# Designs tried in a protein design run: peptides against a protein of PDB entry 4GMN. Part 322

Target 1, 375 residues: chain A of PDB entry 4GMN
Amino acid sequence: RYANITLLALVTLASIGTDFQETLVKGNQGSRESPISAADEEWNGFDDADGDAMDVDQKSSSGEDQEEDYEEIDVKEDDEDDDDDSITSEMQADMERVVGADGTDDGDLEDLPTLRELIQTAVPQLIRLSNLPIDSDESLTIQSHALSALNNISWTISCLEFANGENANIHNAWYPTAKKIWRKTILPILEADSADLKLATQVTSLAWAVARVLHGETPTDGNPHRKFISLYHSSKQQAGGNSNSIEEPEDPFQGLGVKCIGVVGSLAHDPAPIEVNREVGVFLVTLLRQSNNVPPAEIVEALNQLFDIYGDEELACDKEVFWKDGFLKHLEEFLPKMRTLTKGIDKRTQPELRTRADEALLNLGRFVQYKKKHA

## One batch from the design tools (peptide; made by RFdiffusion4, then SolubleMPNN)

Design b2_p30_3_s1 (from b2_p30_3, 20 letters changed)
Fold by OpenDDE base, seed 3:
Structure b2_p30_3_s1 (fold): chain B 375 residues (1-375), chain A 30 residues (1-30)
Amino acid sequence: as target 1 above (375 residues)
Amino acid sequence: SSLEEKQNKIEKQGLDLELKRISEKMKELS
């Protein structure tokens, strides 16, 4: 009885976090930004006005318009009753507080009682449930649902802007909890070294969401970046043997490889130890060198992570890693490969992957030019 | 932009709704 109620609560928590992520995605689909595509902001770090307009000679190939008679599939608009889940006046007031909360209150969520209850009451219980001894299929199910709920909560919070002191109250409340999730949920599961790829995918997704907020301040105890790099390689070895059982997620950006790259990239940001940054940077650059055997989505993610890690020349990692280890040469040598890779993606079958690859290619060109000017 | 402000508002709106459903459900189960 209690187990079924706890399971139902966890399923409900996990579904809510999904529905919220979908609401974010749907709200963002109006603006073309996926919640992962909040990183698809054009890397505006180059205020360099000397953009020589390379004339891309648009050879207008006059392909003959074959009027394919698109049969009007009368898609019955099933009136899905928009359950106009009427934003209660109380919810609307809490929303206005979240938008209007000047970052004056030092991590007090007085104005956000629901978020406070989630962080202070729900998340500590989910952490406990994710750490239960696995002795039954029921305990595995509880762990999976607890991880799903933690993932959805952590992803949701990681989609908030925290730059320039925005949402500082939420950041300050979340930050110690995020560190607790890392130390109490993520690290123990990574150290258990289970052959369960589903569990590995769940913990890696959660780790990425947590690391997107903590960045280089993520606890380096036990060298977790090496564990995720190892997991990346192990996942590739398993996928090569048992092509049947890992349904590659329909979304190429939901793959375990992409998630591993996202985690280690996030872990490598300042103020990460220079050795952690170096090991991650070498891993990412090595993926670009091996790009013929790497999924395009992983290349896109690896590029974005490299831009974010090495975009600031004032950081110690620029001098001690980027320049010292000769990363610019590898990025420059990768440009023609990236152009070929991007052009090889069918816009009709993989529109999102093509868009993100076109953006990453553009940003790679800009990044290489910038780094050459600042050499 | 006014669009980004609307988006951030919708995002924060969805969050608070879902968090309230969680809180209510947790209270029912307590």
Scores: peptide ipSAE 0.024, ipTM 0.518, DockQ to the pose 0.025; fails the geometry check
Fold by OpenDDE base, seed 1:
Structure b2_p30_3_s1 (fold): chain B 375 residues (1-375), chain A 30 residues (1-30)
Amino acid sequence: as target 1 above (375 residues)
Amino acid sequence: SSLEEKQNKIEKQGLDLELKRISEKMKELS
C-alpha cells in the first residue's frame, strides 16, 4: 500500500516536471531574440515503451453500409464563457508577491510556500528513495521514479536566472539541497559503477541539472568529472558494438553524450580546482579535434561549455589552462570544420539542431576573435 | 531587458504552479 502510493506520487511528480519543461520551452520559442539557451532540454518522460502490442486481430467483419442519417442536432454553442479561473486568486497573489519581493531577504521562501515544501519535505524523501537498497524490481522502479522526480525538480529550478542576484532566495534555499542531492544520490550511484545505461542516463541528467546551479562549487570529492568523462567514452563504445538500438532520443540534445558534456562543463566553472578545469577543458577540446566522429549536438554543447568556462579573462583558468594548454589554436583550427558541420545539418529535418549549431558557429567566430585580441 | 524580466517572471510563475500541483498531489496521496 505505502509503496503503491509512493510510486503513484513519484510518477505524478515526474509527469508534472515534464509538462512544466515542455511549457517553458514553448513559452521561449515566442521571443525571437533571446538565445534559446541549452536549458530547453525537454526531459523526455518515461515512455513506458512496454506497450505490449496487443495484436488487435482486425477481424475484417464486412459490416454493411447502413447509412444511418444522423440528424444534425443543432447544438447551440452556448458561449459559456468558461472563465477558466485556473489561476486561483491565491496563485495570482503568490505571483504578485514573488515579483514584489526585493531579493534582499534571507533565503526565506515565505512567499513560495509550495517551493519551500518541495525543497524541505519532498526532495529529502526523494533522496531517501533514490538510496534504497536495490533488492527487488520494485526497489529499482522506486529508485528510477525518485531520480526522475529529482531530475524534473532540479531542471526546473536550474532554468531560473540566478545571475546578478536574481532569485537569490530560491538559490539560497536550493543550494544546500542541491549539494545534498549530489552527495547522497548522484555520487553513490556513480560509485556503484552499474552497467545500467538507463540508470546512468537518469543520474547524469540529474547531475547536469544540479551542476547547472552549483557550477564549480559542486563537491569535487572522488573526482566526479572523471566518472562522467569515462561514462561518455563507455557510452560511445557500447553504441558502436551492440545494435541494441537504444532509440537515439528524437531530440539529439537529450543524448547521454550531451548530458555528460553538460555535467563536466558545469563542474569546470570557477571556482573549480584548476586541475578539474584542465581535465574537462582538454576533454572538450579533444571532442572538437575528433569532431568527425562526434554527434553535432555534442559539438554544440562542448562549444557552449568552452565559451562559458573560458569567456572571462580575469579567471585563473584563462591563464592557467586556456592559454597555457594552447586552446585558442584548437578552436581556430576547428572553425572551418564547424562551418562544414553546421552546413551539413538539414534545416528541414533538424531545425533546432541547425539553429543551435548556427549560433555556436557565430559564437565560436566571435570567441576566437576576442581571444586573439586579448592575446 | 523588460522582456527577460517578463520571461523570468513567467518561468517563476510556471514553476510555482507546477510545484503547487506537485504539493497538492503529494498531500492527496499522503
Scores: peptide ipSAE 0.020, ipTM 0.617, DockQ to the pose 0.025
Fold by OpenDDE base, seed 4:
Structure b2_p30_3_s1 (fold): chain B 375 residues (1-375), chain A 30 residues (1-30)
Amino acid sequence: as target 1 above (375 residues)
Amino acid sequence: SSLEEKQNKIEKQGLDLELKRISEKMKELS
C-alpha cells in the first residue's frame, strides 16, 4: 500500500522535476532580462562562483552544403495514442531507488537525481514565485500556481515514511528545504493577513504538508499555531454569513477547517514547546466539546491529531498537558458523542468519511482505555 | 485501498495540471 503511494508520489515528483527543470533550463537560455533575474539579486546565497567559463571557441567552420538526400522514411503515423505518461528512464530509476533505498545514506541524493533537482532547483524557484509582489491578477495567479506546486511536492514527500530512519537521505535533503518553505513562503503569507480564503486554503494546505515532516521541529517564530487557530475560527464565521458558495470541497477532508487542524496538530508534536502543545491540545479538545457544531471530518482529524500528539506517555506533553489539563475526561465524555456522530454518517453518500469516523471511534475507545490503564 | 489509489490519482492529476500551468506561465514570463 505505502509502496504504491510512494511510487505514484515519486512518479509525480519526477514528472514535476523534469518539467520544471526543462522549463527553468529553457527560461535561462532566453536572452531576455527575465523577471526571475530581479529575484536572483536578493538570493545571493548560491555563491558558487567557480563556474569556469568554458570558452566555447566558435570556430566558424564553413561546412559545405552536402545535399544529403533525406530519404522520406514514410513514417507511418501509427496513431499510437501517445499516452505521454512516459515515465522517463531517470524517473523510473529514481522510483526504483527510493522504493529500495535502505535508509543508510546521510542526506545524499546522488542516487536520486530527479528528486535532487526537484528539491535543489525547482523548489527554490517556486519559493521565489510564491513571494513575488502581488501587483496584478497575473501575479496572484503565479503565486497560486507556485503554492499549488509546493503543496503537491510537499504532500508527496510527506507521504514517505521517515520513522525509524527510513528514507533518511530524502528526509535530510527535504528538511532544510521544508524549513525554507515555512520561513520564506508560509510565514510571509500568514503575516500578510489577507482576507483571501483561497490563498489561506492554499497556504494552509502547504503548511500542513510541511508540518507533517517537520512536526514539532517546525519553526515556532511568530506563534504560527495561533494564526492557524485564528484562521480556523475566522473561516467558520465567514461561512455562516455570506451565502457566497465557497464551494465546500466535495471531499470533507479537503476543507480549510480540517487543514487548520492538521497544521496545528502537526506543530504540537514533540519537541514542540509545551505551551504551543497546550494551546493546540486545548483547541483540539475544545472542538470535541463543541462537536455538535463541528463538521465530522474536522472531528476525525482532531481525534487523529490528539492520538498522535499524546500517544506516547514518555513525552513531556503527556504529563505537562494531557494529564495536567485533564484531557482524558474530555475524551471519555466525547466517546458516546463520537458513536452517535459516526452512526449519523451515511455509508452510501459519504463512505470515506464513515470509514475514517469508524476508525477514529475505534481508536478513541482504545486510546481512552490505554490512558486509563496508565493513569 | 481503492480510495487511497483514487485519491492519489486525483492528487497526481491535479498536480500534473498545476505543473503544466506553472510551466506554461513560466514560459510566458520568460
Scores: peptide ipSAE 0.018, ipTM 0.446, DockQ to the pose 0.026
Fold by OpenDDE base, seed 2:
Structure b2_p30_3_s1 (fold): chain B 375 residues (1-375), chain A 30 residues (1-30)
Amino acid sequence: as target 1 above (375 residues)
Amino acid sequence: SSLEEKQNKIEKQGLDLELKRISEKMKELS
């Protein structure tokens, strides 16, 4: 009886977290490109004022348009407008305030009551539920739903801009809670020897969402980056052996490998310890060297993480890792491989993967040129 | 290369962690 109420409450909290994310995405579509596309922002480097726009003559080789007239099967998606009016007018008003507020005020979440209740009331309960002793299938189900709810809330918050002091009130309210999720939920599950790839995927997704806000300020206790690198390698070994198709998620960016890369990349940002940064940077650059055996989505994510980690030349990791470990040479040697990889992705079958690979290729070219100029 | 030596060290540390986990679980099941 209590378990069914707890389960329903967890499903409801997970739904609220999703609805909040969707509302943020819809609100942001009116002003700036979606923050999921913030990884798709063209890396402009630092504005060196004298950048002569080298006209890269994209000779569009006009490949002949063989118009094979494949009949549009008009699959009427029945837009079942399931108007799940789950977004309360209060949540919507909170989202409109978050999207519209120049986040200059270090104020309490007084103006964001729904978000305040999620952070202060819901999340501490979800953390507790994710840490219950696993003694039954019911406790496993409770843990899975608690992780799902924490994931959705954490992803939603990670889609907010916090650069330049934007949303500082939300950041300040979330930051101690994010650290608590990391220490109380993520680390204990990573230390628990579970062969459950579903649980590993859930905790890794949550870890990525949390690490996207905490970056290099993520607690380094127990070397979590090594645990995620280990999990990455273990996931590759298991996929090769068991003919149980873990259905490769239809979205190549939802794979456990991509999530592991996203976590360790986020953990390696300044002010991460230089040795953590080095171990992650070496891991990421090694994926590029071994690219023939690495899924394209993992290459795209590894590139984006490398740009974000090593884009700033003023950071200690640029001198102490990027230049000292000779990463530029590996990136330059990877450029022709990336062009071949990107061109090998079918735009019809994998349009998103192709777009993100084209952007990552463009950014890789710019990044290599930038780093060569600043050598 | 220095990069390969570092990667082999990271991979070995990852493998040692997984082998430790497997060994601990095998002891709990024994």
Scores: peptide ipSAE 0.008, ipTM 0.334, DockQ to the pose 0.015

Design b2_p30_3_s2 (from b2_p30_3, 21 letters changed)
Fold by OpenDDE base, seed 5:
Structure b2_p30_3_s2 (fold): chain B 375 residues (1-375), chain A 30 residues (1-30)
Amino acid sequence: as target 1 above (375 residues)
Amino acid sequence: SSLEEKQREIEKRGRDLEQARIQKKMDELS
């Protein structure tokens, strides 16, 4: 009884996290519908060219109108309005305020009471549930649902703009909670070194969402970047043995390898320790060198992380890692391989992967040119 | 949609925004 209520509450919290994202997407679309002022583009009158009405008497061939009585199968769209009213009107109002909030509102989420309760009351309980002793299939199910709820909340919050002090109130409320998720949920699960690839995928997805907000301010205690690099390698060894049973996710960007790359890339940003940045940068460059055996989606993600980490020449990692460890040479040597890899992706069967690979190839050319100009 | 589908959509949206941010940064370098 209590477990079923707990599971229902966890599913509800996970759904709330999803519907919050949908509301943010809709709100951001509505704000971009600034009315295109109908500039009165004076429709320059098409000149009335007096083209003679040739009276072509096309004769009335009486085609028999076979009234095919298409019985309107009144498919009752059961509007299963699954009004999954999981978002209370208060939650929706909080979400609309998040989209509309000029970053001037004072730090205590006073105007966002539902988001405050989500961060301050719900998330700490989810963290507790994710740390329950696993002694039954029921406790494993509770952990999985708690991780899913934390994942959805964390990904949704990571989709907010925090640049230039935007949403600073939400950032300030989330930041200590994100560090708590990292230290209390992510690190203990990674330290347990479970052979469960499902659990590893869930915790790595959560870690990516958290690290997209914390970046280089993610706690470096216990060298978590090395744990994710180890997990990347371990996942490849297991997949090579069980090639028949791990359905590669239909979305190549949902793979554990991509998620590991996304996490370690995010961990390598300033102000991360320069040796953390170096170890991650060397890992990413090594994937490019070994690209013949690396999935294309992981190559795309590794390139994007390299561009993001080393795109700023004012950062200490540019001089102390990128230039010092000779990364430009490896990127330049990879450029012809990336052209071959990208051309090998079928646009018909994998349109998204091909688009992302075409973009990454374009950016690799630009990045190599930029770095050569700034050498 | 299943909760798993909604989860994949959130994760995809997060990746798409990250890609857009990186692309903007790359366009500023060019």
Scores: peptide ipSAE 0.592, ipTM 0.947, DockQ to the pose 0.756
Fold by OpenDDE base, seed 4:
Structure b2_p30_3_s2 (fold): chain B 375 residues (1-375), chain A 30 residues (1-30)
Amino acid sequence: as target 1 above (375 residues)
Amino acid sequence: SSLEEKQREIEKRGRDLEQARIQKKMDELS
């Protein structure tokens, strides 16, 4: 199992690393092809006019060379990097306490050297590359490739089972790195508020992959859930205005709207703040209420996120959000709409979407029945 | 590209596993 994931990550990185190296090599070659050839303008020798220049004895006044003492301005590199490592170390120490005092260094990837090098060596470089100032089409291309790399790595790692202490060593090694991707790559790109839907799709895909591991432990600073909700709404406004359909991805589940729902759903899990959970839950339930104008894939994803977030009655969000905000009524009222929506999907043209909609419809019926028994 | 194909495959696998996890939770509630 591990060998296949590691191989996939390596093949992905090797592919990305080659494309990235090719892009860097092309960028560096473009700067070296400044045509040195323009210097071969034959300086036609100026004719030696024999003019008897008289010996004017110009007394060389000894100009005193004032040594201007250039004070080396010691640019203190502000070690702003130290404060982020301290928070990660305290959070690691708290996680180590939760995983139990079996003194296996749970971050040690001794048995997985390739995955260790991926997490410890490759990912920090990709984070740096994703944070480069965007000042050129080249820097934008580098950012896009770095985001694609981080996306593929993060999705690959998110395919591991971490429940019940499975892969704890990988989880513990990935967790601080995943937070670093969130803080250093995802948040800055979201705060830049670019109208670039391609970049928004890349960062949202990466955010979903990261949030599928961190869940409610994803940093809540700056209210990233609101940024993704805003991005969901802005993406709908842009798609409605220009009849230049950004080619809706052939896979409905690759849409930016689905990715936004997947991110915010993952962010709303315990131990996320109840108000984050509420805002996400209200957003998801609102999509169901407005389902006539929502793509079926987004409805399927919104349902799956609602089932996952509110499937546990012992969680504070069940009482304080699900029951308090009356979500059961909205889910029950949505059942007949979901049946109509699901039946409207052609099994021949959209077999995956239909299968997932049939499953989500079944689960919606079960979930409503479950919640009614536990009311 | 071969990279975009691999990306779509990895993301699809992630979504399929997420769906399977959620389905397992729903089956435990039933």
Scores: peptide ipSAE 0.592, ipTM 0.945, DockQ to the pose 0.547
Fold by OpenDDE base, seed 3:
Structure b2_p30_3_s2 (fold): chain B 375 residues (1-375), chain A 30 residues (1-30)
Amino acid sequence: as target 1 above (375 residues)
Amino acid sequence: SSLEEKQREIEKRGRDLEQARIQKKMDELS
């Protein structure tokens, strides 16, 4: 009973995370003055068609009230959490200084009560549910649904514009919560080293959504970029051995390999440590060098991440990684391979992949030509 | 499921927006 209610609540939260995207998109296209009156769309409940009325036979057995003495499990707050608060307070204070032009930029979602409840009330519970001990198929199902809800919420929020101080109230409310999802949900699951490719795909999708907001400010503790690179390689080894190909998602960009590339690309942005950037950059360039054995969607994603990371010549990573490690040569040598790869994609069967590959090929030519002029 | 479809749509939109951002950055370099 409780499990079914918890699962229904998790599915409902995951659905709210999806419907919130539509509401935010419609709201941002609407005139600036209309408050997001999300109130009036009647939540048309799921048609519970298969209401098989299980006759709950009311056997009135008068079982005695055993007062089970709930031993108060003294959860020792391990004092290791104190060092984590110090980094959050300084970064929060620096963010408050960057945002501190108009005094309405408190992470106060007063005008967005549904989003406030989602971030402040629902997400912390979803984080807790994602960290339950896995002792049953039920606990695994709860974790999967909690991760799905966190994924949909995080992706929805990652679709907001945060450049130029847009949605700063939402950004400020989300940012500490996104770091909490990273530290309390993503890292522990990545450390548990589960051979479950479904769980790995869920956590990596969530990690990508979170890292698309945090970028290089994503916590670097435990070198998560190496964990995602390891997961990339492990996923390739498992797919080659098990004839149970997890049905490659019909969308080639939904693959675990693409998601791993998207995560590590996002983690490599400034202000990430130069060594993190280097390890990611070398990984991405190595995929291009090995392109004969790499799915076209992963090549497209790896190129896009390389353009995004190294598109700014004022960043330390341009001099210390891109030029120093000779990435331009590898990109130039890859250009004829990319032309062949792109031409090999059938536009009739894979129209999206072909379009994205044509764009990446165009950008690769421009990027190589740009970098050659700035050499 | 309808939820899995909505999830794919959200993730797709996230990728499309990321691509649009990267494309804008590449157009500014040109």
Scores: peptide ipSAE 0.590, ipTM 0.946, DockQ to the pose 0.775
Fold by OpenDDE base, seed 2:
Structure b2_p30_3_s2 (fold): chain B 375 residues (1-375), chain A 30 residues (1-30)
Amino acid sequence: as target 1 above (375 residues)
Amino acid sequence: SSLEEKQREIEKRGRDLEQARIQKKMDELS
């Protein structure tokens, strides 16, 4: 009885996290519908060119059109208007405020009561539930749902702009909670060294969402970057040994390998210790060198992380890692391989992967040229 | 499940925004 109520509450919290995101999307779309003034396209009247209609003798071939009575299968679109009215008017009003709020610097969420309760009340309970001793299939299910709810909340918050002091109130409220998720949920699960790839995928997805906000300010205790690198390698070894068709995730970017790269890339940003940056940078460059054995989506993610980490020449990591460890040479040597890899992706079967690979290839060329100019 | 679909959509949006941010940074380098 209590178990089912706890699971229902966790599913409800995970749903609330998704609905919060949907409302953010809708609010951002509504702000872009500034009516582009319909510039008066002067409909230049097409001049009536007197085209002599040549009498093409329509030979009356009386083909008996067999009216094949296509039974219109009235596919009742049951508009299951799942009016999942789960978006309370209060949640919608909170999201409209988040989209419209010029960032007041006060970390007070007084104007965002639903988000405040989510961060201050719900998330601390989810952290506790994710740390329960696993003694039953029920406790494992509770942990999985708690991780799912934390994931959805953390990803939703990571989709807010925090640059230039935007959403500073939300950032300031989230930041200590994000560090708590990292220390209390993510690190203990990573230390448990479980062979459970599902749990590893869940915790790595959560870690990526958290690390997208914390970046190099993510707690370095226990060298988490090395744990995610180890998890990357372990996941590749397990996938090769178990002929269990891990159904290739329909989205190639949902793979544990991509998620591991995204996490370690985020952990390598300033103000991360330079040796953390170096170890991550060497890992990413090594993936490019070994690209023949690396999925294309992981190569795309590794490139994006390299561009992001080393795109600023004023950072200590540019001089102390990028130039010192000779990364430019490896990127330049990878250009012809990336062209071959990108061309090998079928646009018909993997349109998104191809688009992202074309973008990453373009950016790799630009990045190499930029770095050569600034050498 | 509807929840798993919504989770995938949130994660996708997060990746798309990250890529857009990186692309903007790359366009500023040109």
Scores: peptide ipSAE 0.594, ipTM 0.947, DockQ to the pose 0.773

